# Peptides against a protein of PDB entry 3OAK, part 72

Target 1, 145 residues: chain A of PDB entry 3OAK
Amino acid sequence: DDLEQYLDEKILRLKDEMNIAAQLDIDTLNKRIETGDTSLIAMQKVKLLPKVVSVLSKANLADTILDNNLLQSVRIWLEPLPDGSLPSFEIQKSLFAALNDLPVKTEHLKESGLGRVVIFYTKSKRVEAQLARLAEKLIAEWTRP

## One batch from the design tools (peptide; made by RFdiffusion4, then SolubleMPNN)

Design b1_p19_8_s1 (from b1_p19_8, 10 letters changed)
Fold by OpenDDE base, seed 3:
Structure b1_p19_8_s1 (fold): chain B 145 residues (1-145), chain A 19 residues (1-19)
Amino acid sequence: as target 1 above (145 residues)
Amino acid sequence: SALFEEMRQEGLELAKKYE
């Protein structure tokens, strides 16, 4: 129906925006590495984060989010960056919090690649303890019988 | 599940890659 179509388009637009933001940040960081210009700061994801969190927090969008594989873009945002660094603390914290309220199934974890990445956050020694615990909580929930 | 175990192994490998 009209609402379903509207919601699909909304999520797909956000998915596109997220992917663009991720790529722009990657481009910025790569340029920073190549030029040595330390004034280059990747901020596209951070700028878009409030919108992402807002959408992920809406229960009425859960099915649309999962059906359109928005979690793939969430995964992209959580992946290590070109210099090996991790996304900002705020991005990690906000996304882990938002993911906690979604009815994520194993199939969604597989199709998005998110499962692999969140497990990474539970094991990486570079991840802040607070965030590692959030990741562990997600894994525990996703593996709950 | 087998699928989740696969993802677990992949995640562990990813962690090792960036350690």
Scores: peptide ipSAE 0.598, ipTM 0.939, DockQ to the pose 0.824
Fold by OpenDDE base, seed 4:
Structure b1_p19_8_s1 (fold): chain B 145 residues (1-145), chain A 19 residues (1-19)
Amino acid sequence: as target 1 above (145 residues)
Amino acid sequence: SALFEEMRQEGLELAKKYE
């Protein structure tokens, strides 16, 4: 199936871009910590966020997203940063919103590690209440029989 | 499910790590 192959390649490219963005931001923040240069700002994920949200919102990409474990990259974007801080409010909010419309199954949560991380967001005292509620909503949906 | 419970436990541990 040519379309299927095209969609797979599209998602895999995005997955790679997301992983690169995450690593670049980690590198930036690590350098910021190491050097004390507060002018170093991690912006790669923020720059890519609109594209990520756009892809996650496409109903016709849902199967491809899940089959190619794009959620692993979503998980990576949600993980705590080197300084212990969390990704920006906007990243959290946008990703939680996008995840709400995906037919995520337990197997996807396991293979991506996303389940563990979203549960973290429901329990962390450092998460904004609004975002904690969104995380809780996701968990409730994912645990629905 | 057992699988989800495992993830729940892992998430709790992660939360404790950064509390």
Scores: peptide ipSAE 0.596, ipTM 0.939, DockQ to the pose 0.828
Fold by OpenDDE base, seed 5:
Structure b1_p19_8_s1 (fold): chain B 145 residues (1-145), chain A 19 residues (1-19)
Amino acid sequence: as target 1 above (145 residues)
Amino acid sequence: SALFEEMRQEGLELAKKYE
């Protein structure tokens, strides 16, 4: 119906916006590496983060979020950057917090690739201890019978 | 599950790649 179509389009638009933000930040960081210009700062994801968190927190959007594989874009935001570094502390913390309230199933973890990435955050020695604990909490919840 | 175990192995490999 009209509402379902509206919600699908809303989530798909956000998905595109997230993917664009990620690519723009990658482009900025690659240019920073190439030119040595330390004034180049990747900020597109940070600018969009409040909108992402707001959408992920809406209970009425949960099915639409999962059905349209928005978690694929969440995964993209959590992947290591061109210089090997991780996304900002705030991005990690905010996304892990938002994921706690979603009814994520194993099939969603597989189709999005988010499962392997969150497990990465539980195992990597480069991840802040506080954030590793948040990732561990998610894995524990997702593996519940 | 087998599917989750596969993801676990992939996550471990990803962690090793960036150590």
Scores: peptide ipSAE 0.598, ipTM 0.939, DockQ to the pose 0.843
Fold by OpenDDE base, seed 1:
Structure b1_p19_8_s1 (fold): chain B 145 residues (1-145), chain A 19 residues (1-19)
Amino acid sequence: as target 1 above (145 residues)
Amino acid sequence: SALFEEMRQEGLELAKKYE
């Protein structure tokens, strides 16, 4: 219906914005590596984060979020960066918190690639203990019979 | 499940890549 179509378009626009933000940050960091200019700071994801968290927190958007594979963009935001570093503490914390309230199924984890990445966060020695625990909590919930 | 186990192995490989 009209509402469903509106919500689909809203989520698809956000998905596009997230993907663009991720690519712009990657471009910034690649240029930083190439030029040695340490003043280049990747800020696009951080700037968009409040909007992402707001959308993910809406219970009435859960089905639309999952059906349109917005979790693929969430996965992209969590992946290691060109210099091997991880996204900011705030991005990790906010996304893990938001994911906790979504009715995520195994199929969603596979089609988005998010399952692989969150498991990475439970095993990586570069992840802060607090955030590793949040990732472990998600895995425990997703594997519950 | 078999599907989740596949994802677990992939996640472990990713962790090793950046170890």
Scores: peptide ipSAE 0.597, ipTM 0.939, DockQ to the pose 0.833

Design b1_p19_8_s2 (from b1_p19_8, 8 letters changed)
Fold by OpenDDE base, seed 1:
Structure b1_p19_8_s2 (fold): chain B 145 residues (1-145), chain A 19 residues (1-19)
Amino acid sequence: as target 1 above (145 residues)
Amino acid sequence: SEFFKEMIEEGEELAKKYE
């Protein structure tokens, strides 16, 4: 098989893994709320984060990442959790840093829904200032005529 | 852009939901 097919499959596998990790963390936190067991900690996304960062940091994968709508999974990872909390600081920091280097276009925002979530990070009082500023930078770049 | 306007409005609504 050619390189393009190999890269597509690689990204689609990662997308699937990211979606599974997100759902497992949601399930954990829902159970925590239901049972009151504060020992339940959602860690699936954190465990997968190094792999996600590794892929997102590769310039030669940019087109494959965008064409396969991996940004939808990035959006899912950034959404507020059932207990109202946000993903860990490391997840936020890593993903925003990665987004800063991707040539995101309007069509990618439409198909992923990432835009509304990043706007959320510019408004939330629970987001650290440095990340809020980075989110603002992204929105400015994406909405530039 | 109508899309960008809606995008911003939806994001602001999301922020209000979790205030």
Scores: peptide ipSAE 0.724, ipTM 0.963, DockQ to the pose 0.884
Fold by OpenDDE base, seed 4:
Structure b1_p19_8_s2 (fold): chain B 145 residues (1-145), chain A 19 residues (1-19)
Amino acid sequence: as target 1 above (145 residues)
Amino acid sequence: SEFFKEMIEEGEELAKKYE
């Protein structure tokens, strides 16, 4: 119906914005590595984060979020960056918190690839203990029988 | 689940890559 179509379009637009932000940050960091210009700072994801969190926190959007594979963009945002670093603590914390409230199922993990990346956060020594625990909690919930 | 097994293995490999 009209509402469902509106919500789909809303989520798909956000998905596109997230993907663009991620790519712009990647481009910035690659340029930083290439030129050595340390004044180049990747901030596109950080700038968009409040909007992402706002959308992910809306219970009425859960089905739309999952059906449109927004989790793929969440996965992209969580992936290690060109210099091997991880996204900011705030991005990690916000996304893990938001994921905790979504009814993520196996099919969503398959189509998004999110599980693989969250497992990474449970294993990485560079992840803050608090966030590692959140990642572990998510994996436990997603893989429970 | 074979999927979960693969998911975990891939995540572990990713972690090793960035150690």
Scores: peptide ipSAE 0.726, ipTM 0.963, DockQ to the pose 0.883
Fold by OpenDDE base, seed 3:
Structure b1_p19_8_s2 (fold): chain B 145 residues (1-145), chain A 19 residues (1-19)
Amino acid sequence: as target 1 above (145 residues)
Amino acid sequence: SEFFKEMIEEGEELAKKYE
């Protein structure tokens, strides 16, 4: 199917872009730590966020998103950074909102490792209460019998 | 499930690591 192939390629490209953005931000922050140059700011994920949100919000892409393990890249984007900081509030908010609308199943949690990170957000004292509640909601839904 | 228990435990450990 031409459409299915197109969608797969679209998601796989985004997945790659997300992973690259995450790594570039990590590199930036590591360099910031190494050099002490506080002018170095990790911006790659933020720049790509609108595209990520756009894709994640498409109901017709849900199966493609899940089948291609895009949630692994979402997990990567949510993980704590080298300096111990978390991704921007906007990234957290956008991703949790998007996750709330995806039919995530246990198998997707297993292959992505996303559950572990979302649990982190339910426990972290640095996470905004609003987002912690969203994380809790996701965990409740995912662990529902 | 065992997976969920492990998932929660790992997440809690991650939280402790970065608290």
Scores: peptide ipSAE 0.727, ipTM 0.963, DockQ to the pose 0.880
Fold by OpenDDE base, seed 5:
Structure b1_p19_8_s2 (fold): chain B 145 residues (1-145), chain A 19 residues (1-19)
Amino acid sequence: as target 1 above (145 residues)
Amino acid sequence: SEFFKEMIEEGEELAKKYE
């Protein structure tokens, strides 16, 4: 119906915006590496983060979020950057918190590739302890029989 | 499951790549 279509389009627009933000930050960091200009700062994801958190926190959007594979864009935001660094602490914290409240199932992990990246956060020595523990909690819940 | 096994292995491989 009209409402379902509206919600689908809303989530798909956000998904596109997230992907664009990620690519712009990658482009910025690649240019920073190429030119040595340390004044170049990747800020697009940070700017969009409040909107992402707002959408992910709405229980009535859970089905739409999962059905449209928004978790693929969440995965992209969590991946290591060209310079080997990780997304900001705030991005990690916000996304892990949001994921904790979503009814993520195996099928969503398969289509998004999110599980692989969250496992990375459980193993990385560069991740803050509190976020590593949260990542471990997510994996334990997602792999529950 | 086979999927979870692969998921964990791939994540561990990613961690080794960026350690």
Scores: peptide ipSAE 0.725, ipTM 0.963, DockQ to the pose 0.877

Design b1_p19_8_s3 (from b1_p19_8, 9 letters changed)
Fold by OpenDDE base, seed 3:
Structure b1_p19_8_s3 (fold): chain B 145 residues (1-145), chain A 19 residues (1-19)
Amino acid sequence: as target 1 above (145 residues)
Amino acid sequence: SELFKEMIEEGEKLAEKYE
């Protein structure tokens, strides 16, 4: 119906925006590495984060989010950056919190690649303990019978 | 499940890659 179509388009637009933000940040960081210009700061994801969190928090958007594989973009945002660093603490914290309230199923984890990345956060020694615990909580919920 | 086993293995590999 009209609403469903509207919501699909909304989520797909956000998905595109997220992917663009991620790529722009990658470009910035790659240029920073290449030029040594430490004034180059990747800020696109941070700028978009409030919108992402807002959308992920809407219960009425859950099906649309999952059906359109928005979790793929979430996964992209959580992946290590070109310099090996992790996305900002705030991005990690906000996304893990938002994911906790989504009815994520195994199929969504597979098609998005999110499961692999979240498990990474439970295993990596570079992840802040607080965030590792959030990741562990997600894994526990997703593996619940 | 087998899927989760794969995810665990891949996640661990990813962690090792960036350690």
Scores: peptide ipSAE 0.461, ipTM 0.912, DockQ to the pose 0.857
Fold by OpenDDE base, seed 5:
Structure b1_p19_8_s3 (fold): chain B 145 residues (1-145), chain A 19 residues (1-19)
Amino acid sequence: as target 1 above (145 residues)
Amino acid sequence: SELFKEMIEEGEKLAEKYE
């Protein structure tokens, strides 16, 4: 119906915006590496983060979020960057917090690839202890019978 | 589950790749 179509389009637009933001930040970081210009700062994901968190926090969007595989874009935002660094502390913290409130199922983890990436955050020695604990909490919830 | 077993293996590989 009209509402379902509106919600689908809303989530798909955000998904596209997230993917574009990720690519723009990658382009910025690659250029920074190539030119040595340390004034080049990847800011697109940070700028979009409040909107992402707002959408992920709305209970009435949960089904639409999961059905349209928005978690794939969340996974992309959590992956290591071209220079091997991780996304900002704020991005990690905000996304882990938002994910904790979603009814994520095994099928969503598989189709998005998010499960592998969150497990990475529990295994990596470079991840801040506070964020590793948040990742561990997510894995514990997702493996609950 | 088999899925989580695979996810653990892939997550560990990803961690090793960047360390």
Scores: peptide ipSAE 0.465, ipTM 0.913, DockQ to the pose 0.801
Fold by OpenDDE base, seed 4:
Structure b1_p19_8_s3 (fold): chain B 145 residues (1-145), chain A 19 residues (1-19)
Amino acid sequence: as target 1 above (145 residues)
Amino acid sequence: SELFKEMIEEGEKLAEKYE
């Protein structure tokens, strides 16, 4: 119906924006590596984060988020960066918190690749303890019988 | 599930790659 169409378009637009932000940050970091110019800072995801969090927090968008595989873009935002670093603490914290409120099912984890990445956060020695615990909580919820 | 077993393996590999 009209509402569903509106919500789909909204989520798909955000998905596109997230993907663009991720790519721009990757480009920035790759250039930083290539040139050695440490003044190059990847900020696109951080700038968009408030909007992402706002959308993920809307209960009425949950089905649309999952149906349109927005979690794929969330996964992309959580993946290690070209320089081997992880996304900012704030990005990790905010996304893990938002994911906790979504009715994520196995099929969503499969189609998005998010499960693999979140497990990475439970295993990596580089992840802050606080965030590792959040990741562990997600895995526990997703693996519930 | 088999899916999660695979995810665990892949996640561990990813962690090892960046450690």
Scores: peptide ipSAE 0.452, ipTM 0.910, DockQ to the pose 0.836
Fold by OpenDDE base, seed 1:
Structure b1_p19_8_s3 (fold): chain B 145 residues (1-145), chain A 19 residues (1-19)
Amino acid sequence: as target 1 above (145 residues)
Amino acid sequence: SELFKEMIEEGEKLAEKYE
């Protein structure tokens, strides 16, 4: 219906915006590596983060979020960057918090690749302890019998 | 779950890659 179509378009637009932000940050960091210009700072994801969190927090958007594989873009935002660094503390914390309220199923983890990345956060020695615990909590919820 | 087994393996490989 009209509402469903509106919500689909909204989520798909956000998904596109997230993917663009991620690529722009990657481009910035690759240029930083290439030129040695340490003044280059990747800020596109951080700028978009409030909008992402707002959308993920709305219960009435859950089905649309999952059906349109927005979690793929969430996964992309959580992946290590070209210089080997992780996304900002705020990005990690905000996304892990938001994921707790979504009715994520195994099929969503498969089609998005999010499961593998969140497990990475439970295994990596470079992740802050409190964020590793948030990742562990998600894995525990997703693996419930 | 076989799927989660794969996820664990891939996640561990990803962690090792960046250690």
Scores: peptide ipSAE 0.467, ipTM 0.914, DockQ to the pose 0.826

Design b1_p19_8_s4 (from b1_p19_8, 10 letters changed)
Fold by OpenDDE base, seed 2:
Structure b1_p19_8_s4 (fold): chain B 145 residues (1-145), chain A 19 residues (1-19)
Amino acid sequence: as target 1 above (145 residues)
Amino acid sequence: SSLFEEMIKEGEKLAEKYE
């Protein structure tokens, strides 16, 4: 219906914005590596983060979020960066917190690739302990019968 | 599930890649 269409378009627009932000940050970091210009700072994801968190926190958007595979863009935001670093502490913390309130199913983990990445955060020695615990909590919830 | 076990293996591989 009209509401469903509106919500789909809203989520798909955000998905596109997230993907663009991720790519722009990758481009910035690649240029930083190429030129050695340490003044180049990737800020696009950080700028968009409040909007992402706001949308993920809306209970009435849960089905639309999952049906449109917004979790794929969440996964992209969590992947390691070109310089080998991880996304900022704030991005990790905010996304893990938001994911905790979504009714994520195995099929969503598969189609988004999010399962593999969150497990990475439980296994990596480079991840801060606090964030590893948040990732572990998600895995525990997703493996519950 | 078997799918989750596969995800665990892939996640571990990803971790090893960046260790």
Scores: peptide ipSAE 0.454, ipTM 0.908, DockQ to the pose 0.815
Fold by OpenDDE base, seed 1:
Structure b1_p19_8_s4 (fold): chain B 145 residues (1-145), chain A 19 residues (1-19)
Amino acid sequence: as target 1 above (145 residues)
Amino acid sequence: SSLFEEMIKEGEKLAEKYE
């Protein structure tokens, strides 16, 4: 199927872009710690966020997203950074909102590691209350009998 | 499920690591 192949390639490219953005931000923050240069700001994920949200919001891409484990890259974007900080408020809010509309199953949570990280957001005292509630809603939906 | 219980434990450990 030509369309299916096209969609697979699209998602795999985005997955790669997300992983690169995450690593570049990590590199920036590690350098900031090493040099003390506070002018170094990690913003590669923020720059790519609109594209990520756009893709995640398309119902016709849901199967392709899940089959290609794009959620692994979403998990990576949500993980704590080298300096112990969390991704920006906007990244957290946008990703939690997008995840709410995906038919995520247990197998997807396992292969991506996303379940562990979202639970972290429900337990951590460093997470803003508003975002913790969004994470809790996801967990409730994923554990529904 | 057993898998989800494991996820809960791992998520809690991750939270403790950064508290």
Scores: peptide ipSAE 0.449, ipTM 0.907, DockQ to the pose 0.815
Fold by OpenDDE base, seed 3:
Order: structure tokens, then C-alpha cells, then sequence
Structure b1_p19_8_s4 (fold): chain B 145 residues (1-145), chain A 19 residues (1-19)
């Protein structure tokens, strides 16, 4: 199927872009720590965020997203940064919102590692209350009988 | 499920790691 192949390639390209953005931000933050150059700001994920949200919000891409383990890249974006800080508020909020509309199953949580990270957001005292609630909502949905 | 319980445990460990 030509369309299926096109969609797979689209998602895999985005997955790659997300992973690159995450790594570039990590590199920037590590350099900031090492050099003390406060002008270094990690912006790659933020720049790509609208595209990520757009893709995650398309119902017709849900199967392609899940089958290609795009949630692994989502997990990467949600992981704590080298200095222990969390990704930006907007990244957290946008991703949690987008995840709420996906038919995520336990197997997807396992293969992506996303379950572990979202649970982290429900437990961490550093997470903004409203975002912790969004994370809790996701966990509740994923554990729904 | 046992798998989800494991994820809970791992998530809690992650929280402890960064606090």
C-alpha cells in the first residue's frame, strides 16, 4: 500500500527528527554546564514541537504512530535533562494533551518506556501540579479495565 | 497487570533518582 508506506516514512522521519532535536538540546545543555555560557539555550525540541503535536493529533496516523514506536521519542522528550531539570512546561503540557487522544496500549508503554516516565511525572514533587494531574489522567486511562 | 506494576515501580525509582 503506497499510502501506508508513505505514512510509515513520514512517522519514521519525524521520529528521527525528534531524536536529533533531543540530542542537540542535551548537547547544548551539557556545553552550557561545562562552559558556564548562559547564552546557550536548548531550543530544538521547542522548535519542532508544533510539528510533533500536529502529527500526534491526527487520528488517521494513530496506528502508524504506535506501530513505529514514535512513543519512544515522546518518552525521550519527557525525560529529565542532564542538569536534572524537566523539559519545558509547554512540551510537557502539549505532549500530555496529545497522548490523551491516542489509543495507547500496555504493549506500547512497554516498548517505548513511556509508562515509566509518565508515572514519574505523577510522583515527582518538581512537576507542576496541573501537569501532574494530566499525567495521572493518562495513567488512569491506560489502566482502565 | 504485572507489567504495569513493574512500570509503577520503575517510575517511582525514576522519581527517587531525580529528587
Amino acid sequence: as target 1 above (145 residues)
Amino acid sequence: SSLFEEMIKEGEKLAEKYE
Scores: peptide ipSAE 0.444, ipTM 0.905, DockQ to the pose 0.837
Fold by OpenDDE base, seed 4:
Structure b1_p19_8_s4 (fold): chain B 145 residues (1-145), chain A 19 residues (1-19)
Amino acid sequence: as target 1 above (145 residues)
Amino acid sequence: SSLFEEMIKEGEKLAEKYE
């Protein structure tokens, strides 16, 4: 299936781009911590966010997204950063919104580790109330019988 | 499920780590 192969390659490329963006931001923040250079700002994920949201929002890509474990990269983007901070409000909000429309199953949560991280967002005192509610909604949906 | 219970525990641990 040529279309299936094309879509797989598309998602795998995005997955790679997301992972690179995450690592670059981590590297930037680690360097910021080491040097004290406050001019160092992690912006790679923010720059890529519109593309990520666009892909996650496409219904025709849902199966490809889940089958290729793109949610692993989503999980990576949601994890706490080296300085202990969370990703930007916009990243959290956009990803939670996008996840709400995906037919995520338990197996996807397992292979991606996303369930653990989203639960974190329901428990953390540092998460904005609005975003905690979105995380709670996701957990409720994923645990739905 | 046992898997979800594990996720809850791990998520709670993660939250505690950064509180």
Scores: peptide ipSAE 0.438, ipTM 0.904, DockQ to the pose 0.815

## One batch from the design tools (peptide; made by RFdiffusion4, then SolubleMPNN)

Design b1_p20_1_s1 (from b1_p20_1, 9 letters changed)
Fold by OpenDDE base, seed 2:
Structure b1_p20_1_s1 (fold): chain B 145 residues (1-145), chain A 20 residues (1-20)
Amino acid sequence: as target 1 above (145 residues)
Amino acid sequence: DFWAEAEAEGTKLAEEAESL
């Protein structure tokens, strides 16, 4: 199926772009820590966020997103940064909102590691209350029989 | 149990992040 192949390739390209953006930001932050150069700002994820949100919001891509483990890249984007800080509030909010509309199953949580990270957001003292509540909502939905 | 393990791992991640 030509359409299915096209959609798979689209999602896999985005997955790669997300992973690269995350690593580049980590590299920037590590260099900032090492050099003390506060002018170094990690912006790769922020630049790519609109594209990520656009893709995650498309209902017709849900199966392709889940089948290609794009949630692994979502998990990577949500993980704590080298200095212990969290990704931007906007990234957190946008991703949690997108996750709420996806038919995520236990198998997807296992292969992506997303379950652990979302639980982290319910436990961390650095997470804003609003986002902690969003994380709790997701966990409640995913643990339903 | 998947969720029990996820809970333990998520809690550990939170503790590690806050210790930095």
Scores: peptide ipSAE 0.509, ipTM 0.921, DockQ to the pose 0.908
Fold by OpenDDE base, seed 4:
Formats: structure tokens, sequence, C-alpha cells
Structure b1_p20_1_s1 (fold): chain B 145 residues (1-145), chain A 20 residues (1-20)
């Protein structure tokens, strides 16, 4: 219906915005590496984070979020950066918290690739201990019968 | 098995990222 279509379009727009933000940050960091210009700061994801968190926290959007594979963009935001570093601590914490409240199923993990990335956070030595524990908690919940 | 594959791929991703 009209509402469903509206919500789909809303989520798809956010998905696009998230993907653009991620790419812009990657471009900035790659340029920083190439030029050595330390004044180049990747801030696009950080700027968009409040909007992402707001959407992910809305229970009435859960089905729309999952059906439109917004988790693919969440996965992209969590992936390692060009220099092997991770997104900001705040991005990690906020997204893990948001994921904990979503009814994520195996099918969503498959189509988004999120499972692989969250497992990455349980293995990486660059992840803060508290966030590694959150990642482990998510994996445990997703693999629970 | 999905989770077995995810475990392998996630581990590989971690190793690759830390080798940079």
Amino acid sequence: as target 1 above (145 residues)
Amino acid sequence: DFWAEAEAEGTKLAEEAESL
C-alpha cells in the first residue's frame, strides 16, 4: 500500500546515503594516504550517524529495514578502512547497539554479509574489548536455536 | 554451512586487515 511504499522509499534513500557516505570517507582516506595531507578528515559517516541510529531504533521500521537489506549498508559502514583501521568507536558502538534490537535472521545475514563482518570484530586485535564482547553477543544471539 | 563459512571469511578479513 501507500504507506509501505513510502517506508520502502525512505529506507532505500537512507541506504543510498549510507553507501555514498562510506565511499566518500574511503575516497578521503585514500587521498590522505596518497598525498600525506593530514588535514583530510573522513567525516561523512559520522555526520550521518545520528540519522542512521534514529531509523534503526524505530520498531515500526524493522521489517522495512530488513526487507530492503539496509543491513548491507550497515555492513559496509563496519568494514575496515583502506589503511586497515576501523570506523570510529562511536560508529561501532552505535551500530552494534542498534543491531541488538533488530529481529535479524540468518537470511538477512546472508544477503547483507553482516555475519562475516561481525565475526571479524570478534577476531580483530584492533577492536576495543567492550565492542568485541558486543560482537560476540550478537553472534551468540544469531546462532541461538 | 553458513556460519562455518562466515567464520572462515570473517577470520580471513581480520588477518588481511591487520596485515596492512
Scores: peptide ipSAE 0.529, ipTM 0.925, DockQ to the pose 0.918
Fold by OpenDDE base, seed 1:
Structure b1_p20_1_s1 (fold): chain B 145 residues (1-145), chain A 20 residues (1-20)
Amino acid sequence: as target 1 above (145 residues)
Amino acid sequence: DFWAEAEAEGTKLAEEAESL
């Protein structure tokens, strides 16, 4: 129906914006490494974060979020950066909080690749203990029979 | 098995990131 189509388009637009933001930040950091210009700061994801959090927090969008594989873009945002560093603490915290409230199923993890990345957060020595515990909680919930 | 594969891939990702 009209509402469903509207919501699909909204989520797909956000998905595109998230992917662009991630790539722009990667480009910035790669340029920083290449040139040594330490004034280059990747801020595109941080700028978009409030919008992402707003969408992910809406219960009425859960089905649309999952059906359109927005979790693929969430996965991309959580991946390590070119220099091996992680996205900002706020990005990590916000996304893990949002994931905790979504009815994520195995099929969504497969099509998004999110499972691998969350496991990464349970293994990485660079992750804050607080966030590692959140990642472990998610894995426990998703693997529950 | 999905989770076995995810575990292997996630571990590999962590090793690669920490080697940089």
Scores: peptide ipSAE 0.504, ipTM 0.920, DockQ to the pose 0.926
Fold by OpenDDE base, seed 3:
Structure b1_p20_1_s1 (fold): chain B 145 residues (1-145), chain A 20 residues (1-20)
Amino acid sequence: as target 1 above (145 residues)
Amino acid sequence: DFWAEAEAEGTKLAEEAESL
């Protein structure tokens, strides 16, 4: 199926782009810590966010997203940064909103590690209350029989 | 149990992040 292959490749390319963006931001922040150069600002995830949101919002891509473990990259984007800080509020909000609309199953959580990170958002004192509530909602939904 | 493990790991991640 040409369409299926095209969609798989599209998602896999996005996955790579997301992973690269995350690593570049980590590298930037690590360098900022090492050098004290406050002009170094991590912007790669923010730049790519609109594309990520666009893809995650498409209902017709849900199966492709889940089958290709794009949630692993979503998890990576949500993980705490080298200095213990979190990705921008907008990134958090956008990704949690997108997750809320996906038919996520336990198997997807296992292969992506996303469950662990969402639980992190229910525990962290650095998370805004509204996002902590969203994280709790997701866990409640995912743990339903 | 998957969720029990996830809970433990998620909690650990939070503690580690906040210890920095």
Scores: peptide ipSAE 0.525, ipTM 0.925, DockQ to the pose 0.935

